# Peptides against a protein of PDB entry 4N78: the designs that were tried, part 54

Target 1, 186 residues: chain A of PDB entry 4N78
Amino acid sequence: HFQVICRLLGYQGIAVVMEELLKVVKSLLQGTILQYVKTLMEVMPKICRLPRHEYGSPGILEFFHHQLKDIVEYAELKTVCFQNLREVGNAILFCLLIEQSLSLEEVCDLLHAAPFQNILPRVHVKEGERLDAKMKRLESKYAPLHLVPLIERLGTPQQIAIAREGDLLTKERLCCGLSMFEVILT
Target 2, 155 residues: chain B of PDB entry 4N78
Amino acid sequence: MAELQMLLEEEIPGGRRALFDSYTNLERVADYCENNYIQSADKQRALEETKAYTTQSLASVAYLINTLANNVLQMLDIQASQLRRMESSINHISQTVDIHKEKVARREIGILTTNKNTSRTHKIIAPANLERPVRYIRKPIDYTILDDIGHGVKW

## One batch from the design tools (peptide; made by RFdiffusion4, then SolubleMPNN)

Design b1_p12_1_s3 (from b1_p12_1 with D1S I8K E12A)
Fold by OpenDDE base, seed 3:
Structure b1_p12_1_s3 (fold): chain B 186 residues (1-186), chain C 155 residues (1-155), chain A 12 residues (1-12)
Amino acid sequence: as target 1 above (186 residues)
Amino acid sequence: as target 2 above (155 residues)
Amino acid sequence: SKFLEMLKELAA
């Protein structure tokens, strides 16, 4: 699904969706969630000592449940605050999955373009073969596929310009060094 | 352009007219040959004359058809070339627009990006005082308490 | 081209 979304929206559509999502997240965090957090901080027990380990996990849980009973029983916390937190969580997950899907598509594009851009795959050298000889053979094999040099030789000035720009756009991808997710987390 | 105009306005219409005229002429030649054969005392000579006229007529028609066909083909080639030029122009414009749109899109999404940092995994700081391991009594954990957490669905 | 020339000759 996320791959389809990435293909449908493209870079522009993804940017718009991400911007709007960030606005929503900001609104949730600075508005409703912040208010609830402030309220929760006010009602938090001033003194919460760690129960003795002798009570075991159930006893410790019961202790904390008792200490936080007023908070847990706060109806609006379950219905509104937790829902808003879920929405924020979903937004974060959405951003992560979109970025991952986009990165996969970009990598595929780079791989498909590589033979046409004089990007040769790493050659596995078998025993007894010279790396240099294999590389030369590969270069010779793919030389006719180099698009920009080919167009520079046979094309019009306008075609050459377009080819160069297209080549640059093909090489430059977000997956090479940029992250949207980190911006969202900041 | 001048060549195309000449083909369209003069040569092709002229060739078509010539073929139509040829039809009428061929009918006249046929009538002549038939009458000549019937009226001639020397049937062999009349036959040879008819053969000659037939050959000439066929050659003439073949020439007219060939000329017209070549003119039509030439016209089509010129038109095809014009269409190819137009297509090339349109493609160039389209590609230019697409590249521009892509650049704009890249700028827009670029604003939402930062350099990938090798995020150091935050080391979970273990509390200094390890509580003495108390005998773990396994009570079944009720996982139903977690059913309402994290699904992001409005109740 | 040769064929065309032949046709012209025959048509003349």
Scores: peptide ipSAE 0.022, ipTM 0.666, DockQ to the pose 0.012
Fold by OpenDDE base, seed 5:
Structure b1_p12_1_s3 (fold): chain B 186 residues (1-186), chain C 155 residues (1-155), chain A 12 residues (1-12)
Amino acid sequence: as target 1 above (186 residues)
Amino acid sequence: as target 2 above (155 residues)
Amino acid sequence: SKFLEMLKELAA
C-alpha cells in the first residue's frame, strides 16, 4: 500500500502529505497534548517518596496507584490525550513507512538506471575468472547503453542538457543520504 | 514553408490541371490521327505518324504523372519532416517541464529532509533550529540493501 | 533518373 502511495503521490505529493502531517502533529503536541501534560504535571504528586521495600510489589503498586489516583481517574486522559498520542504515533509510523517505501522505490529506480549510467554491479567472480576480465566484459557489454555519452555524441545541445539533468536527477535520491524521519523526530 | 506552399497551391494543382488538359489534347490528337489516316492516300505513312503521336502522347502523360507523383511525394516528405520537428519540439518542451516539476518537487521534499547522521553516536542531538543547508552527501548507493527485499535476477 | 530523362525526351 505504501509503495502504491509513493508511486501515486511522487515527491511532491509525499511532501505535501508529510507537511500536513507535521502540522497536525505539531498542533496536537503544542495544543492538546501540551495542555494535558501541563495538567498532569499540576496534579502530579509533588512529593513521591519511594515506598519501603518491605511493602512488596503489590504494596508498591497500590502505593503508586493511590498516588496517581487522580491521574488514573482523569477520564479525559484516556479518551482524548491517549487518542491524540495515538494519532501522533500513527502519523510518525506513517512517515516512517512512507520513507521506507520511497527509499525502496528510489533504490529500484537507481538499479534500473544503473546500466544506463555506467554503474556496474559487483559481480561475483567464479573461481578461475579474473575479476578484471569480467568487469571489462561487462563494461563492454553495457557501453552502448550509456545514455549521456551516447546523447553527447549524437544529440542536440538541448538534448544533451536534458540528458545530463535527467542523469543527475536520477542519481540524486533521498535514499542516498537524506532522512525525512529525522526531521519529523525533531 | 515556401516550398510546401508552392507544392500545395501551385505545383500539384497545376499538375492535375495539366493532366486534365492533356486528356483534352489527346482527344484532339486522336481525332486528328483518325482523320489523317482516313484521308491519307499513304496509309502506311499515316499509321507511322499515328504511332509517333501515340508514343509522344503516352510519354507526355507519363511525364505529367511522374512529375505530379514526385511533387506529391515531396509534399509528403516535407510534411513528415515538419511533423517530426514539431514532435521533437513538443517532446523537448514536455521534458523540460517534467524536469522542472521534478526539481520543484525535490526541493519541496528536500525541505523535509536532513542528512542521515552516519555517526555511531546515539546522541539525540536536539535539532539545532539551524536550517542547515541540506548538503546532499552522495553516499555510494549500497545495493546490498536490496538483497533482503527481492530475489535479484541473477543474470 | 534515366527513366525520367527518357520520358522528358519522349515528351519533348
Scores: peptide ipSAE 0.022, ipTM 0.663, DockQ to the pose 0.013; fails the geometry check
Fold by OpenDDE base, seed 1:
Structure b1_p12_1_s3 (fold): chain B 186 residues (1-186), chain C 155 residues (1-155), chain A 12 residues (1-12)
Amino acid sequence: as target 1 above (186 residues)
Amino acid sequence: as target 2 above (155 residues)
Amino acid sequence: SKFLEMLKELAA
């Protein structure tokens, strides 16, 4: 699904969706969640010491239950705050999955474009074959597919310009050095 | 353009008119040949004359049709060439627009990106300053990084 | 006569 979304939206659509999600997340964090956190901080016991282990697990649990009674009884925490946190979490996950899917698509595009851009894959050399000879054979095989040089030789100035720009756009991908998710986390 | 105009306005209409005129002339020739055959004392000579006129008429019509057909074909070729040129121009514009749109889209999404910290340094240095959208550092794309992710097309 | 008719048809 995310792959399809990436294909349908493209860079522009993804950017728009991500921006809107960031706005929503920001709004949730700075608004409702912040308010609840502040409220929770106010009702939190100022001094919560770890009870002695001698009280056993049940006693420790009861102690914390008592100390956090006001928080546990705060119904809005479960209904509103936790829901908002889930929404934030979902948004983050969505962004992550979109980025991953986009990266895969970009990689695929790069791989498809590689033969046309004089990018040859590392060839597995069988025992006894010289790597250099094999690479030369591959280079010769794919030389006619080099799009930019071909167009530079046969095309009009306008076509050459378009080809160069297209080549550049094809080579420059986000997956090569950019992360959206890191921005989302900040 | 001048050639196409000449074909459309002069040569093709002229050819059509010539064919129409030839119809009238052929009718006259036919009438003459028929009357000549009936009135002539030498039927064999009259027949030979009719054959000659028939051959000449056929040749003339064939010539007119051929000329007209060639002119029409030439016209169509010129028009086809013009359409191809127009198509090429449209395609060029379309490609330019697409490239522009792509650049805009990439700028927009680029604002939402930061450089991948390749440095294994664990220190989450909270970037103090909102790093300005790092302009696409045209670092040569090391495609070797893709070697591990891609299902290597085992050639 | 048939040939002339054919020519007439062709010319028409």
Scores: peptide ipSAE 0.016, ipTM 0.661, DockQ to the pose 0.010
Fold by OpenDDE base, seed 2:
Structure b1_p12_1_s3 (fold): chain B 186 residues (1-186), chain C 155 residues (1-155), chain A 12 residues (1-12)
Amino acid sequence: as target 1 above (186 residues)
Amino acid sequence: as target 2 above (155 residues)
Amino acid sequence: SKFLEMLKELAA
């Protein structure tokens, strides 16, 4: 699903969705969640000493239930605050999954474009084959596919300009050095 | 453009008219040859004259058809060339727009990105000698060491 | 071109 979303939205659509999600998350964190956290801090017992171990696990649990009774019974915490936290969590997960999916798509695009951009994969050399000979053979095999040099030789100045720009855009992908998710976490 | 216009407005219509006129003329020639053969006392001479007219008529029609065909082909070639030029122009504009849109999109998404902290991936220098993976022997953590610290009911 | 010339000669 996320791969399909990435393909449908493209860079622009993803940017818009991410910006809106960030706004929503910011609003939730600075608004409702912050207010509930402040309220919880006020209601939190100032002195919560660890009960004596002599009371056993059930007694200790009851003690903490009693001390936190006001917090546990705070109905709005369960219904509103936790829901907002779920929404924030879902938004974060969504952003992560979108970035991962986008990165996969970008890598696929780079791999598909590589033969046309003189980017050759490292070939596994079987035992006994000379690496240099194999690489030279690959270079010769893919040389006719190099798009920019081909267009520079046969194309109009306008076509050459477009080809160069297209080549640059193809090479410069987010997955090469940029992260959206890190920005979201900050 | 002037050549195409001349072909469309003058040469091709003119050729079509000429061909139509030739049809009418051929019918007249046929009638003449038939009557001449019937009325002539010298049938051999009449036949030779008919052959001459037939050859001339066929040559004339062939010339008219060839001229018209060449003009039509020339017209089609010019039109095809114009269409190809238009297609090229449209493609160029389309590509320019697409590149521009992509640049804008990348700027927008770029604002939402930061540089990946390239953790100095220490070049895992593959040790030349594939040291045999030392079998990580998980020593079981003996939790019995903690048995004396807990106030559990000494049964 | 030669064929066209020949046809012109025959038509003429």
Scores: peptide ipSAE 0.021, ipTM 0.679, DockQ to the pose 0.011

Design b1_p12_1_s4 (from b1_p12_1, 4 letters changed)
Fold by OpenDDE base, seed 3:
Structure b1_p12_1_s4 (fold): chain B 186 residues (1-186), chain C 155 residues (1-155), chain A 12 residues (1-12)
Amino acid sequence: as target 1 above (186 residues)
Amino acid sequence: as target 2 above (155 residues)
Amino acid sequence: SRFLEMLKELAA
């Protein structure tokens, strides 16, 4: 699903969605969640000492239940605050998964473009083969596919310009060194 | 443009008219040949004359058709060339617009990005044997390093 | 081309 979303939205659509999500998250954090956190801090026991181990696990549990009774009984915490936190969590996960999906798409694009951009795969040299000879053979094999040089030789100035720009855009991808998720976490 | 105009306005219509006129003339020639054969005491001579007129008529029509056909073909070639030029222009504009849109989109999304903290120095294992780049062969970018990102692309 | 020339000659 996320791959499809990435394909449908493109860079521009993803940017818009991410911006809106950030706004929503900000609104949730600074609004409702902050208010609940403040309220919780106010009702939090000022002194909560560890009960004696002699009370056993049940006694200790009862102790904490008693200390946190006001918090546990706060119905809005369970219904509203936790829901908002879930929404924030979902937003974060969404961003992560979108970035991962986008990265995969970009990698695929790069791989598909590689033969046309004079990007040769790593050649595994078997025993007895010269790496140089194998690379030369590969270069010779893919030389006719080099798009920019081909267009530079046969194309109009306008076509050459477009080809160069297209080549650059193809090579420059987010997956090469950029992360959106880190920005979202900040 | 001038050539196309001449073909459309003068040569092709003229050729068509010539063919229509030839039809009328051929009918007259046929009538003449028939009458000549019937009236002539020397049937052999009349037949030979008819053959001569037939050959001439066929040659004339063939020439007219060929000329007209060539003119039509030439017209079509010119038009095809014009269409190709127009298509090329449209494609150029379209590509320019697409590139521009892509650049804008990338700028927009770029604002939402930061540099990846490459903590793990994936040691670009420089291939031990630096093949002496005979020609300035740009080191191929090894994208296999990206295979481990996320679910990885296992090829 | 030769054929066309021939036709032209015959048509003349």
Scores: peptide ipSAE 0.020, ipTM 0.677, DockQ to the pose 0.013
Fold by OpenDDE base, seed 1:
Structure b1_p12_1_s4 (fold): chain B 186 residues (1-186), chain C 155 residues (1-155), chain A 12 residues (1-12)
Amino acid sequence: as target 1 above (186 residues)
Amino acid sequence: as target 2 above (155 residues)
Amino acid sequence: SRFLEMLKELAA
């Protein structure tokens, strides 16, 4: 699903969605969640010491239950605050999955473009074969597919310009060095 | 353009008119040949004359048709060439627009990105064998470089 | 029509 979304939206669509999600997350964090956190901090016991282990697990539980009674009884915490946190979590996960999917698409694009851009795969060399010879053979094999040089030779100036720009755009992908998710986390 | 215009306005209509005129002339020739055959005391001579006229008429019509057909074909070729040129132009514009859109999109998404902290993985000193590094230069896409290029498409 | 017939005869 995320791959399809990435393909459908493209960079532009993804950017828009991500921006809107960030706005939503920001709104949730700075608004409702912050308010609840502040309220929780106010009602939180100022001194919450660990009870002695001698009270056993039931006693310790009862102690904390008593200390946190006001928090536990705060119904809005469960219904609103936790829901908002879930929404934030979902948004974060969504962003992560979108980025991952986008990266996969970009990698695929790079791989598909590679033969046309003089990017040769690392070739497995069998015993007795020279890597250089094999690479030379591959280079020779794919030389006719080099798009930019081909167009530079045969194309109009306008076509050459487009080809160069296209080549650059093809080579420069987000997955090569950029992260959206890191921005989301900051 | 001048050639196409000449074909459309002069040569093809002229050829069509010539064919039409030839039709009327052929009818006259036919009538003449028929009457000549009936009235002539020497039927053999009349027949030979008719054969000659028939051959000449057929040759003339064939020539007219051929000329007209060639002109039509030439016209179509010119038009086809024009269409191809238009297509090429449209494609060029389309590609330019697409590239521009892509650049804009990349700028927008680029704002939402930061450089991956590539932990300085210790330079694995690749052994000296110059394996021609598949120069996948992971250059961070500096989208700011594109900031000065392409003011045009306000989405 | 007679001319066409005559042409047919000539072609034969």
Scores: peptide ipSAE 0.017, ipTM 0.660, DockQ to the pose 0.008
Fold by OpenDDE base, seed 2:
Structure b1_p12_1_s4 (fold): chain B 186 residues (1-186), chain C 155 residues (1-155), chain A 12 residues (1-12)
Amino acid sequence: as target 1 above (186 residues)
Amino acid sequence: as target 2 above (155 residues)
Amino acid sequence: SRFLEMLKELAA
């Protein structure tokens, strides 16, 4: 699903969605969640002493339940605050999954473009074969596919310009050095 | 453009008219040859004359058809070339627009990105010696260590 | 071109 979303939205669509999600998250954190956290801090027992171990696990649980009774009974915490936290969590997860999906798509694009951009994979050399000879053969095999040099030889000035720009855009992908998720976490 | 216009407005219509006129003329020639053969005392001479007219007529029609066909082909070639040029122009514009849109999109998403802190992933040089996976022996947590910490019942 | 010339000669 996230892969499909990435394909449909593209960079622009993803940017818009991410910006809106950030606004929503910011609003939730600075608004409702902050207010509830402040309230919770006020009602939090100032002194919560560790109960005596003599009470056993059930007694200790009951003790803490009693100490936190006001918090547990705070109905709005369960209905509103937790819901908002879920929304924030979902937004974060969404951003993460979108970035991962986008990265996968970008990698696929890079791989597909590689033969046309003189980007050759390291060939696994079987025992006894010279790496240099294999690489030269590979280079020779894909040399006719190098798009920019081909267009520079056969194309119009306008076509050459477009090819160069396209080549640059193809090479410069977010997955090469940029992270959206890190921005979302700050 | 001038050549195409001339072909469309003058040469091709003119060729079509010429063929039509040729049809009318051929009918007249046929009538003449038939009458001449019937009325002539020298049938052999009349036949030779008919052969001559037939050959001339066929040559004339062939010439007219060939000329018209060549003009039509030339017209089509010019039109095809014009279409190719238009297609090229449209493609160029389309590609330019796409590149521009992509650049804008990248700027927008770029605002939402930061440089990946490539923590120097120390190349985990796989130690040459695959150390045998140290079997994680789960040592039971000895909770008795905490027995001396707190007001517990000294048994 | 030769054929066209021949046809012109025959048509003349």
Scores: peptide ipSAE 0.020, ipTM 0.695, DockQ to the pose 0.011
Fold by OpenDDE base, seed 4:
Structure b1_p12_1_s4 (fold): chain B 186 residues (1-186), chain C 155 residues (1-155), chain A 12 residues (1-12)
Amino acid sequence: as target 1 above (186 residues)
Amino acid sequence: as target 2 above (155 residues)
Amino acid sequence: SRFLEMLKELAA
């Protein structure tokens, strides 16, 4: 599903969706969640010492239940705050999955373009084959497919310009060094 | 452009008219030959004259058809060339627009990106001794190990 | 070209 979304939206669509999601997340964090966190901090017991292990797990649990009774009984936490946190979580997950899907698409595009851009794949050398010979063979095989040099030789100035720009755009992908997810986490 | 216009407006229509006129003339020649053959005392001479007229008429028609055909072919070639040029221009514009759109899109999404923290993965100093690539023998994942962990339906 | 010339001669 996310791959399809990435294909349908493209870079521009993804950017718009991500921007809107960031706005929503920011609004949730700075608005309702912040308010609830402040309220929770005010209601939080000032002194919450760890009970002695001698009370056992049930006793410790009861202790914390008692100390946090007011927080647990705060109905708005479950209905509003936790929901908002879930929404934020979903947004984060969405962004992560979109980025992953986009990265996969970009990698595929790079792989498909590689033969045309004089990018040779890392060749796994089978036992007994010389790496150099295999590389030379690959170079020879793909040399006629080098698009930019071909267009530079045969194309019009306009075509050459387009080919160069296209080549650059093809090579420069987000997956090569950029992360959207890190922006979302900051 | 001038050549194409001349072909379309003058030469091809002119050629078509010439062919039409030739049809009328051929009919007259045919009538003449028929009457001449009937009225002539020397049938052999009349036949030879008819053959001569027929040959001449066929040659003239063939010439007209050939000329017209060549003009049409020339017209089509010019038009095809024009279409190819137009196609090239349109493609160029389309590609330029697409590249521009892509650049804009990339700028927009780029604002939402940061440099990947390349975790300085400790340069796995490839041990100098290229240990023989341990053939990753895909050990079949024995899923039976998981049989004891989950509420698996004990068949 | 020869054929065209021949046709021209025959048509003349």
Scores: peptide ipSAE 0.019, ipTM 0.692, DockQ to the pose 0.012

